Peptides against a protein of PDB entry 7PB4. Designs and how they scored, part 109

Target 1, 105 residues: chain A of PDB entry 7PB4
Amino acid sequence: KMLNIKEYKEKLLSTLGEFLEDHFPLPDRSVKKKKKNIQESSVNLITLHEMLEILINRLFDVPHDPYVKISDSFWPPYVELLLRNGIALRHPEDPTRIRLEAFHQ
Target 2, 218 residues: chain B of PDB entry 7PB4
Amino acid sequence: DALQMAVGYFEKGPIKASQNKDKTLEKHLKTVENVAWKNGLASEEIDILLNIALSGKFGNAVNTRILKCMIPATVISEDSVVKAVSWLCVGKCSGSTKVLFYRWLVAMFDFIDRKEQINLLYGFFFASLQDDALCPYVCHLLYLLTKKENVKPFRVRKLLDLQAKMGMQPHLQALLSLYKFFAPALISVSLPVRKKIYFKNSENLWKTALLAVKQRNR

## One batch from the design tools (peptide)

Design b1_p30_2_s1 (made by RFdiffusion4, then SolubleMPNN; from b1_p30_2, 16 letters changed)
Fold by OpenDDE base, seed 5:
Structure b1_p30_2_s1 (fold): chain B 105 residues (1-105), chain C 218 residues (1-218), chain A 30 residues (1-30)
Amino acid sequence: as target 1 above (105 residues)
Amino acid sequence: as target 2 above (218 residues)
Amino acid sequence: MSYSEEAQQQLRLMVEELVILTAELRELEA
């Protein structure tokens, strides 16, 4: 049973990775070819996959405070996407913090 | 279309490192301004340009001019507003741009197609009350958004603390009065019965344009 | 960028499933 769940989770993660690359790519991945004129907004944006991983890990590692601080690496359209779809919630007292929805509860 | 070319310029950024960058930028900005004030902008155009104005892609002067011309032809998408608010969290825009955005949001509130997702951002807006420059406009926005479920003890405490710090400001009193209406048990303090709610007239910047939009949609 | 409604719905479903699977795995490891 445990092995089957692990295998299924890994398959789902792989499928999600491909899905996110196809449907929710970062704008900068397309722009690497035309490096010249983008003023290097020196901010390394993380992928939506990496963002979700951080949020999932925080949800389970710190269940009493499952909130992640929004950093400059969080692309604002991804934050909007997660909030709009009810995947994430803002902290009621700290707008700079978001949590993943606890779909397992 | 000249407008499509202008929007595309802002979206894609300046393609050529040419010496005429500033002249090209000014040309496209004037095109957007002229169309916005004359006819309003489509929801898709507002979505793109509002995101650009708050992303920090351009300088403060350009961002300010873009925000001032975010006038809808018909409606503003709620998604555009949610996206814009997300940029405020990243801190790439100036304080003056934030003030202008809240003024715009209050002025354009009735033209936003839905309010469900904006209501989920209530906590974010409420936290912005601590900024003295934003406070009057945020109070007005919260006055428009506040439902009974938003009136919590911790928010009441924060409003009372803010009143103690800033004094009895008309905009803060208006919001507290609304809170007392929804949850009288949470506010034991006698609030002066204000016969008239006075907010700073955020609409003044867009008054003529808003009248024109209302006339076209009639 | 406007994301398709279908893609957004699929994203939600995939995340929900990942959360559920993660919970199940953590319960089995404990």
Scores: peptide ipSAE 0.626, ipTM 0.402, DockQ to the pose 0.288
Fold by OpenDDE base, seed 4:
Structure b1_p30_2_s1 (fold): chain B 105 residues (1-105), chain C 218 residues (1-218), chain A 30 residues (1-30)
Amino acid sequence: as target 1 above (105 residues)
Amino acid sequence: as target 2 above (218 residues)
Amino acid sequence: MSYSEEAQQQLRLMVEELVILTAELRELEA
C-alpha cells in the first residue's frame, strides 16, 4: 500500500512538473532590454514547482507555523496565482508570509 | 420547519416593520439566531436574509441582529455578497450596518464560494477607505482581495494621502506593504517591518461560530 | 499574463491531491 502511494505521488509530481512548464513557465529573460537602468536584480527566480515544494514541506514540517517568508526569488505573479486560486493564504499579520492551504485537514 | 417559517416571515413579512416589540418578529428572529449559531444557515437562507438586512425593509436593530447571525453551514454564495454590496450603494442602511457588513465580509471571506465577481468590486471597496469608520475593515478586505492588477498609481497616491491624514495606522501599513510587494516601483516609502498584528482579530464577533463551522466541515 | 481559468483549476486540483497524498504518506511512515 505504501509503495503504491509513493509511486503514485512520484507520477503526480512528474505530471505536475510537465504541466507547470507548459502552462506556467517563468518569463523569458529575453524580453527587450529597453536600456532603462532598472537593475534587473540578478535574483534567480524559482519555478512554480520549487515554490510549491517549499510550501508543502513547510506545511508538514512546521504545522504550528506553516508560513513561508516571501523572498525575492518568488515571482510575484506566481504568488498572486496561488492566492487567487485558494492554494495559498496570506498571513493575517505579515503580508510577506504565505502558507499552503491545508487540503488534508 | 420553524426556520423556513421564520425566513418566509422576513421575506414576505411587513414592509418597514418598526423596532416595536412585535412578539412575532422576535420569535422568528430568535429562531434564525438559534439555528445559525448551532448549525449555520444554508446558502439560500443567507441569500434571502442578507439582502433583507441591507435593503432597509426592517429597522436598524433588526437588521443588525440578522446580519450578526449570517453564519454559513457550508458556503456563502458570491452572488449574495454582490447583491449585498448593491444595497450598500443604494444607501438605505445605517453607517453601523455598513461597518458590521464589512466586518462580516472579512470574517466570512474564506466561506465565500467564489471571488471573481467580488474582485470586480475592488474599486467600490477602495472608495470606502475615505470613511474613517470603515477604513480599518476595508483595509483588511482589500488585503484579502488585492491582486497585482489592482495596484495602480492613483490608488497608491490615495493610500499615501490617507496615511498623511491618519498617521501610520497598522491596517494602512498592511495594505501598503502588499502594494509594495506587487509594485515596488510605485512605493518609495520605507515601511517599518512591524511584527505586530495588522488587523484586530479581537473584534471578530463570529470567532466561536467560525470554529464550529470549520469543525463541522472537516 | 492571463492564465486560462481551466489551467488554474487543474493546478488547484493537482496541488490538492499532492497535499492529500503527502499527508497519507507521512501518516504511514510515522
Scores: peptide ipSAE 0.627, ipTM 0.552, DockQ to the pose 0.315
Fold by OpenDDE base, seed 1:
Structure b1_p30_2_s1 (fold): chain B 105 residues (1-105), chain C 218 residues (1-218), chain A 30 residues (1-30)
Amino acid sequence: as target 1 above (105 residues)
Amino acid sequence: as target 2 above (218 residues)
Amino acid sequence: MSYSEEAQQQLRLMVEELVILTAELRELEA
């Protein structure tokens, strides 16, 4: 049973990865819009897959404080996407923190 | 069953609810209250009763009691909420009923099945910020609903104007902090970094019931 | 970027399932 669940989870993760790449890719770095002065803080944006992994891990590793601080590596459209679809919830006291919805509860 | 008879009475019953002394009305109201607080109501029952509470079919006292027992067994339909908001536009409900509705909406927010149509009502809710009685609860609702796409320059101006008029209210600061998070370039004013956002605890009226609902749905 | 409603729904379902599976695995490993 445990092995089957692990295998299924890994398959789902793989499928999710492909799905996210197809439907929710990061914006192409190519739109160098020339607007001069914004310090290109070359903050490497993380993928939606990586973001979800962080959120899932936090949900289970720290169940009493399952919130993740939104970093500059979090692409704002992904944060909005997760919140809009009820996948993530905003912290009631700190708008810079989000948690994954506890679908297992 | 007794609940179906009670709901049926409110749905089909006399439009002119005579005075609070109608033993039949009180009996049915108590039936609804008892079931709602013990087990919660089905989504269909909430749809019917919520519509009745906001339609002005009954007196304010009855409407208030009905609205206070709009406790879901599982979920609330988004359509029920949209219909309820439509009644707010007609203006047949009292100011106290409007306040109670927004408190209810905030308290029950997580139990609403979908948020897509509610998000389309963002502009309507935002307009209600001008009502001093509603403002604390509307700020809380908007805090739950606000997306980057909702953060527009004209709304920022309105919030800052409200802050200038009302002072630095905790609920308004919470909403402004969220706006600044989504659109820092639109808010040049240094907001005091409040470590904690405090909304009026709208859930207090339903705290025990909500805990019970969460326990049943686990 | 306007994501399709269908894609967003599928995303939710996949994440929901992943969370449930993760919970089950954590319970079995405890």
Scores: peptide ipSAE 0.624, ipTM 0.580, DockQ to the pose 0.313
Fold by OpenDDE base, seed 3:
Structure b1_p30_2_s1 (fold): chain B 105 residues (1-105), chain C 218 residues (1-218), chain A 30 residues (1-30)
Amino acid sequence: as target 1 above (105 residues)
Amino acid sequence: as target 2 above (218 residues)
Amino acid sequence: MSYSEEAQQQLRLMVEELVILTAELRELEA
């Protein structure tokens, strides 16, 4: 039973990865190149997959404080997407922190 | 049409390194402004342009002008507002743009189609009360959004602390009075019975436009 | 970029399932 669940989870993660690449890709970095003068905070944006991984891990690793601080690596449209769809929630006291919805509770 | 071309320009950006980039930008901006003030914008156009205004794609002057013409023809999508708030978290917009956005949000509140997702952002808006420039407009927004479920002891403490710091501001008193209405046990302090809620509505940049929208939708 | 409503719904479902599966696995490992 445990092996089957692990295999299924891995398959689902793989499928999610492909799904996110197809439907929720990061904007091409190419458009930012031309305006030199905006201090391109050289902050590498993370993928939605990486963002979800961080949120899921935090939910289970620190259940008493399941919130992740929004960094500059978090692409704003992804944060919005998660909040809008009820996948993530903002911390009631700290708007810079978000958590994954506890769908298992 | 001219509006579609203008919106497309802002969305896609300038294609060619035309020497007249500024003239082209100004032309499209004027097109958007003219249509917005005359007829209002479709929800889809507001979605695109509002996102652009807060993304930092253009300079502050351009963003300010775009935001000032975010006037709906009929409704504003809640999703557009949620998107806009997400950009506020990244801090790429100027302080003046943030103020203008909250003013816009208060002014356009009745034209937003749904409030369920906006209510989930209550904590984010509440945290913005600490910004002295935002505080009057955020209080007004929170006054419109506050439900009994939002009135928590920690928020009451924060409001009282803010009152101690800033004094008895009319907008803060209005919000505190609403909190007392929902949770009288949390606010033991006697609030002056203000018969009139005084929010800074006097400087609504969109007053004339909103009247026109209401007349068209009757 | 406007994401399709269908894609957003599918995203929610997939994340929900991942959370549930993760919870089940953790219960079995404990």
Scores: peptide ipSAE 0.626, ipTM 0.401, DockQ to the pose 0.298

Design b1_p30_2_s2 (made by RFdiffusion4, then SolubleMPNN; from b1_p30_2, 16 letters changed)
Fold by OpenDDE base, seed 2:
Structure b1_p30_2_s2 (fold): chain B 105 residues (1-105), chain C 218 residues (1-218), chain A 30 residues (1-30)
Amino acid sequence: as target 1 above (105 residues)
Amino acid sequence: as target 2 above (218 residues)
Amino acid sequence: MSYSEEAQQTLRLLVEELVILTAELRKLEE
């Protein structure tokens, strides 16, 4: 029973991920506008699905410090999207850290 | 054939140069409607047209007409349904189109080839219960999808909260009764023993078409 | 990119559902 519930959760997350990719896709890397000097920061941006997974896992795995540091892999528009919609909150003392809203509480 | 040309028109979009864009659109739409109601559509044609109807590529009137003629010849691909549900998240379709889609999904439920991926969307459908316009149809869909593993304490709470807000709606009572069947310990409230399951608009727009599909597949 | 308000609302609802579901699962593991 419990195993089936876990599998269901993971499958649900996966299915949701596909929806997020369709509706909140990462920008196509191909818009290399030729402006010369911006270092091709080879930063691999993560999907919104992956970002949410990290945030959800942190919320439950480390409930006393549920904050995730914003890395260069976090696409800024996704961060702003989550903050603007009240899905995520910034750390009060460190704006580089965000947490998922504790909707279960 | 005329149907292939019509489907191709909707898939590729209107060619800019035609002075009579509206007449061409109407011609192709009538072709699709005629074939769909007489013979049904192939799974591939439904895959294409269903996505178009929900993508917001065309106006609401056109999308509504396309969706109304999504009648299968034999089966509907589950993948087509999953893709269609994905478009509901984008918000490019009208509220009326969403309602029509859920009505369609309930009506065509038995003609969908598989339910595995649709069952994974249970949480998404359940979240849509908060929309008052969708709630009756979502309850019906959930009634068809609900398994024992889907009945969770938090979902029971949400349904009871909805009942407190909306009153004892027949569609909500039907779903709650099913939940109580699967998990009697989670629902302490005495539900009225309704002998008849009642969903609003149990008579679907496709009743005649569905009978014809069933007859062709015998 | 301007996301539709409806898409954003749907995102919120889905994340909320996932969080609640995850919490329920964690309680069942304890």
Scores: peptide ipSAE 0.618, ipTM 0.434, DockQ to the pose 0.356; fails the geometry check
Fold by OpenDDE base, seed 5:
Structure b1_p30_2_s2 (fold): chain B 105 residues (1-105), chain C 218 residues (1-218), chain A 30 residues (1-30)
Amino acid sequence: as target 1 above (105 residues)
Amino acid sequence: as target 2 above (218 residues)
Amino acid sequence: MSYSEEAQQTLRLLVEELVILTAELRKLEE
């Protein structure tokens, strides 16, 4: 039973990865580099996959405080996407923190 | 179209090779301003430009001018507003830009097509009450958004604490009165019956432009 | 960027399933 669930989770992660690359790609980094005078917010944006991984891990590792601080690496359209679809929620008192929805509860 | 070229300039950013970057920027900014104040902007144009104004891609002066001309021709997409709020969390915009955004959001509230996702951001807006510069405008926004389900004991405490700190401000009293209407058991304090309009609704930067938009859409 | 409604719904479903599976695995490892 456990082995089957692990294998299924791995398959799901792979499917999710491919799906995210196809439908929710990061904006091309190449366009930002060339324009010197834009204060290169040299902020390395993380993928939606990486962001979801952080949120899922926090949900299970710290169930009593499942909130993640929004960093400059969080691409704003991804934050919007997760909030809009009810995948994530903002902290009621700290606008800089979001959590994953506890779909397992 | 001159407007499409201007929007495209802001979206793609300045082309490296232009020796006169500032003149080109000013030309495109004036094009957007002229169209916005005369006719309003399409929802798609607002989506692009609002995102740019809050992203920190340009300087504060440019962002302020863009935000001031975010006047709809018909409607503003809720998605554009949610995206804009997400940028406020990243902290790349100035305090003055945040104030202007909340003023804009209050002024444009009736032109936003849907409110469902904006209502999910209630907690974020409520947390912004702690900023003294934002507080009056956030109170007005919350007055427009507040439903019975939003009125919680912890929010009542926070509002009372703010009132204790800042005094009996008209905007706080307006919001507290609404909270008392929805949940009278949570607010034991007698609120003064204010006969006067809680919010100076009459004094927004876009009043005349928005009246013209409403007239064109009739 | 406007994402398709279908893509957004699929994203939600995939994340929901992933959360449920993660919870199940953690319960089995205890």
Scores: peptide ipSAE 0.613, ipTM 0.394, DockQ to the pose 0.281
Fold by OpenDDE base, seed 1:
Structure b1_p30_2_s2 (fold): chain B 105 residues (1-105), chain C 218 residues (1-218), chain A 30 residues (1-30)
Amino acid sequence: as target 1 above (105 residues)
Amino acid sequence: as target 2 above (218 residues)
Amino acid sequence: MSYSEEAQQTLRLLVEELVILTAELRKLEE
């Protein structure tokens, strides 16, 4: 039973990965080379897959404080997407923190 | 079922319950209150009773009592909330009922099944910020609803104007901090870095009931 | 970027399932 669930989880993760690449890709880094001199801190944006992994891990690893601080690596449209669809919730006291919805509860 | 009879009375009952002293009205109201606080109400019962509480069918005292016991067993239908907001537009409910509704909406926000239609009502809720009695609760609601797409220059101006009028209220500061998070370029004003956002504890009226609902739904 | 409503709904469902499965696995590992 445990093995079957692990295998199914792995399959689901793979399916999710492919789905996210197809439907929710990161914007191509190429376009906005407009020269404004502000030190574009080359913050590497993480994929939606990586973001979800962080959120899921936090939900289960720290269930009493399941909130993740929004970093500069979090692409704002992804944060909005998760919040809009009820996948994530904003912290009631800190707008810079979000948690995954506890769908298992 | 006693609850079905009570709900049926409110739905089909006299259009103007003139007398708060009607023993029948009180009996049915107590039945609804008892079930709501003990077990919660089904989504259909919430739909009916919430509509009644805001329609002006009964007096303010009855409407207030009904609204206070709008505790879900599981979920609240988004459609029920949209209908309720439509009654707010008609203006047949008292100011106290409007305040209570926004408190209820904030307290029950997580129990609403969907948020898509409620998000479309963002502009309506934002317009209600001008009401001094509603403002704290509307700010809290908007804090829950606000997306980057809602953060517009005209709304920023309105919030700053409201802050200039009312002072640095904690609830306004909370909403402005969220606006600054989504659109830092629109808010040039240095907001005091508050480590914690404090809203009025709107949930206090339902705290025990909400804990019970969360325990039943686990 | 406007994501399709269908894609957003699918995303929610996939994440929901993943969370549920993760919870089940965690319970079985304890």
Scores: peptide ipSAE 0.617, ipTM 0.627, DockQ to the pose 0.302
Fold by OpenDDE base, seed 4:
Structure b1_p30_2_s2 (fold): chain B 105 residues (1-105), chain C 218 residues (1-218), chain A 30 residues (1-30)
Amino acid sequence: as target 1 above (105 residues)
Amino acid sequence: as target 2 above (218 residues)
Amino acid sequence: MSYSEEAQQTLRLLVEELVILTAELRKLEE
């Protein structure tokens, strides 16, 4: 039973990864506008997959404080996407923190 | 950079001495349009151009074209949106520009970096429901913005009054349904359980640009 | 980017299932 669930989870993660790449890709950073002095917000945006992984891990690793602080690596459209679809919830008192919805509860 | 020159032109305004003001304007406008549709605009460029489009500095045709090309490369600054809304209060833009702005705001909502200040403008947006031309788009915007704290008795009354005047519009029903979800005690009226929320597709104007952004990410 | 409603719904379903499976696995590892 456990093996089957693990295999299924891995398959689901793979499917999700492919799905996210196809439907929710990051904006292509390739437009290096050579503007010198504007601090290119050198912030490496993480993929939606990575964002979800962080959120899932936090949900289970720290169930008493399942909130993740929104970093500059979090692409705002992804944050909004998750919030809008009820996948994530904003912290009631701290708008800079989000949690994954506890679908297992 | 041609785009920087174009943005600078719109920011500073036409230099008096140019005999061919219209040709220069058109050239710069086309530059902005081409870059926006091809690559999107940086947040700073959107900040400048969005402000210009709503300030009434240029004619309605120019403002409309600028606003149509407010396509982000990555994000839109919330501050840019707040500034833009402030111009709506001044009333220097046409009704058509206001409609286009709300359509744009709905279409680009996900690209706005933060929503905290925009949420504070909830009352302003809600007041715009009285404009029949804006109402469908404002309902959609409010549907995106509405929190439980925004659902007040006076707003419920206004929505119900609006429904009585306009009839059971799909966009209004969607908003009312959301209000009922947050505050069922405030809405005694039985709302039809609509499985599908129908808003006017505000994104239609930017669909091709959004597709182009998606294709570059492939 | 405008995400299709269908894609968003699919995303939700996939994440929901992933969360449920993760919970089940963690319970079994305990």
Scores: peptide ipSAE 0.618, ipTM 0.411, DockQ to the pose 0.298; fails the geometry check

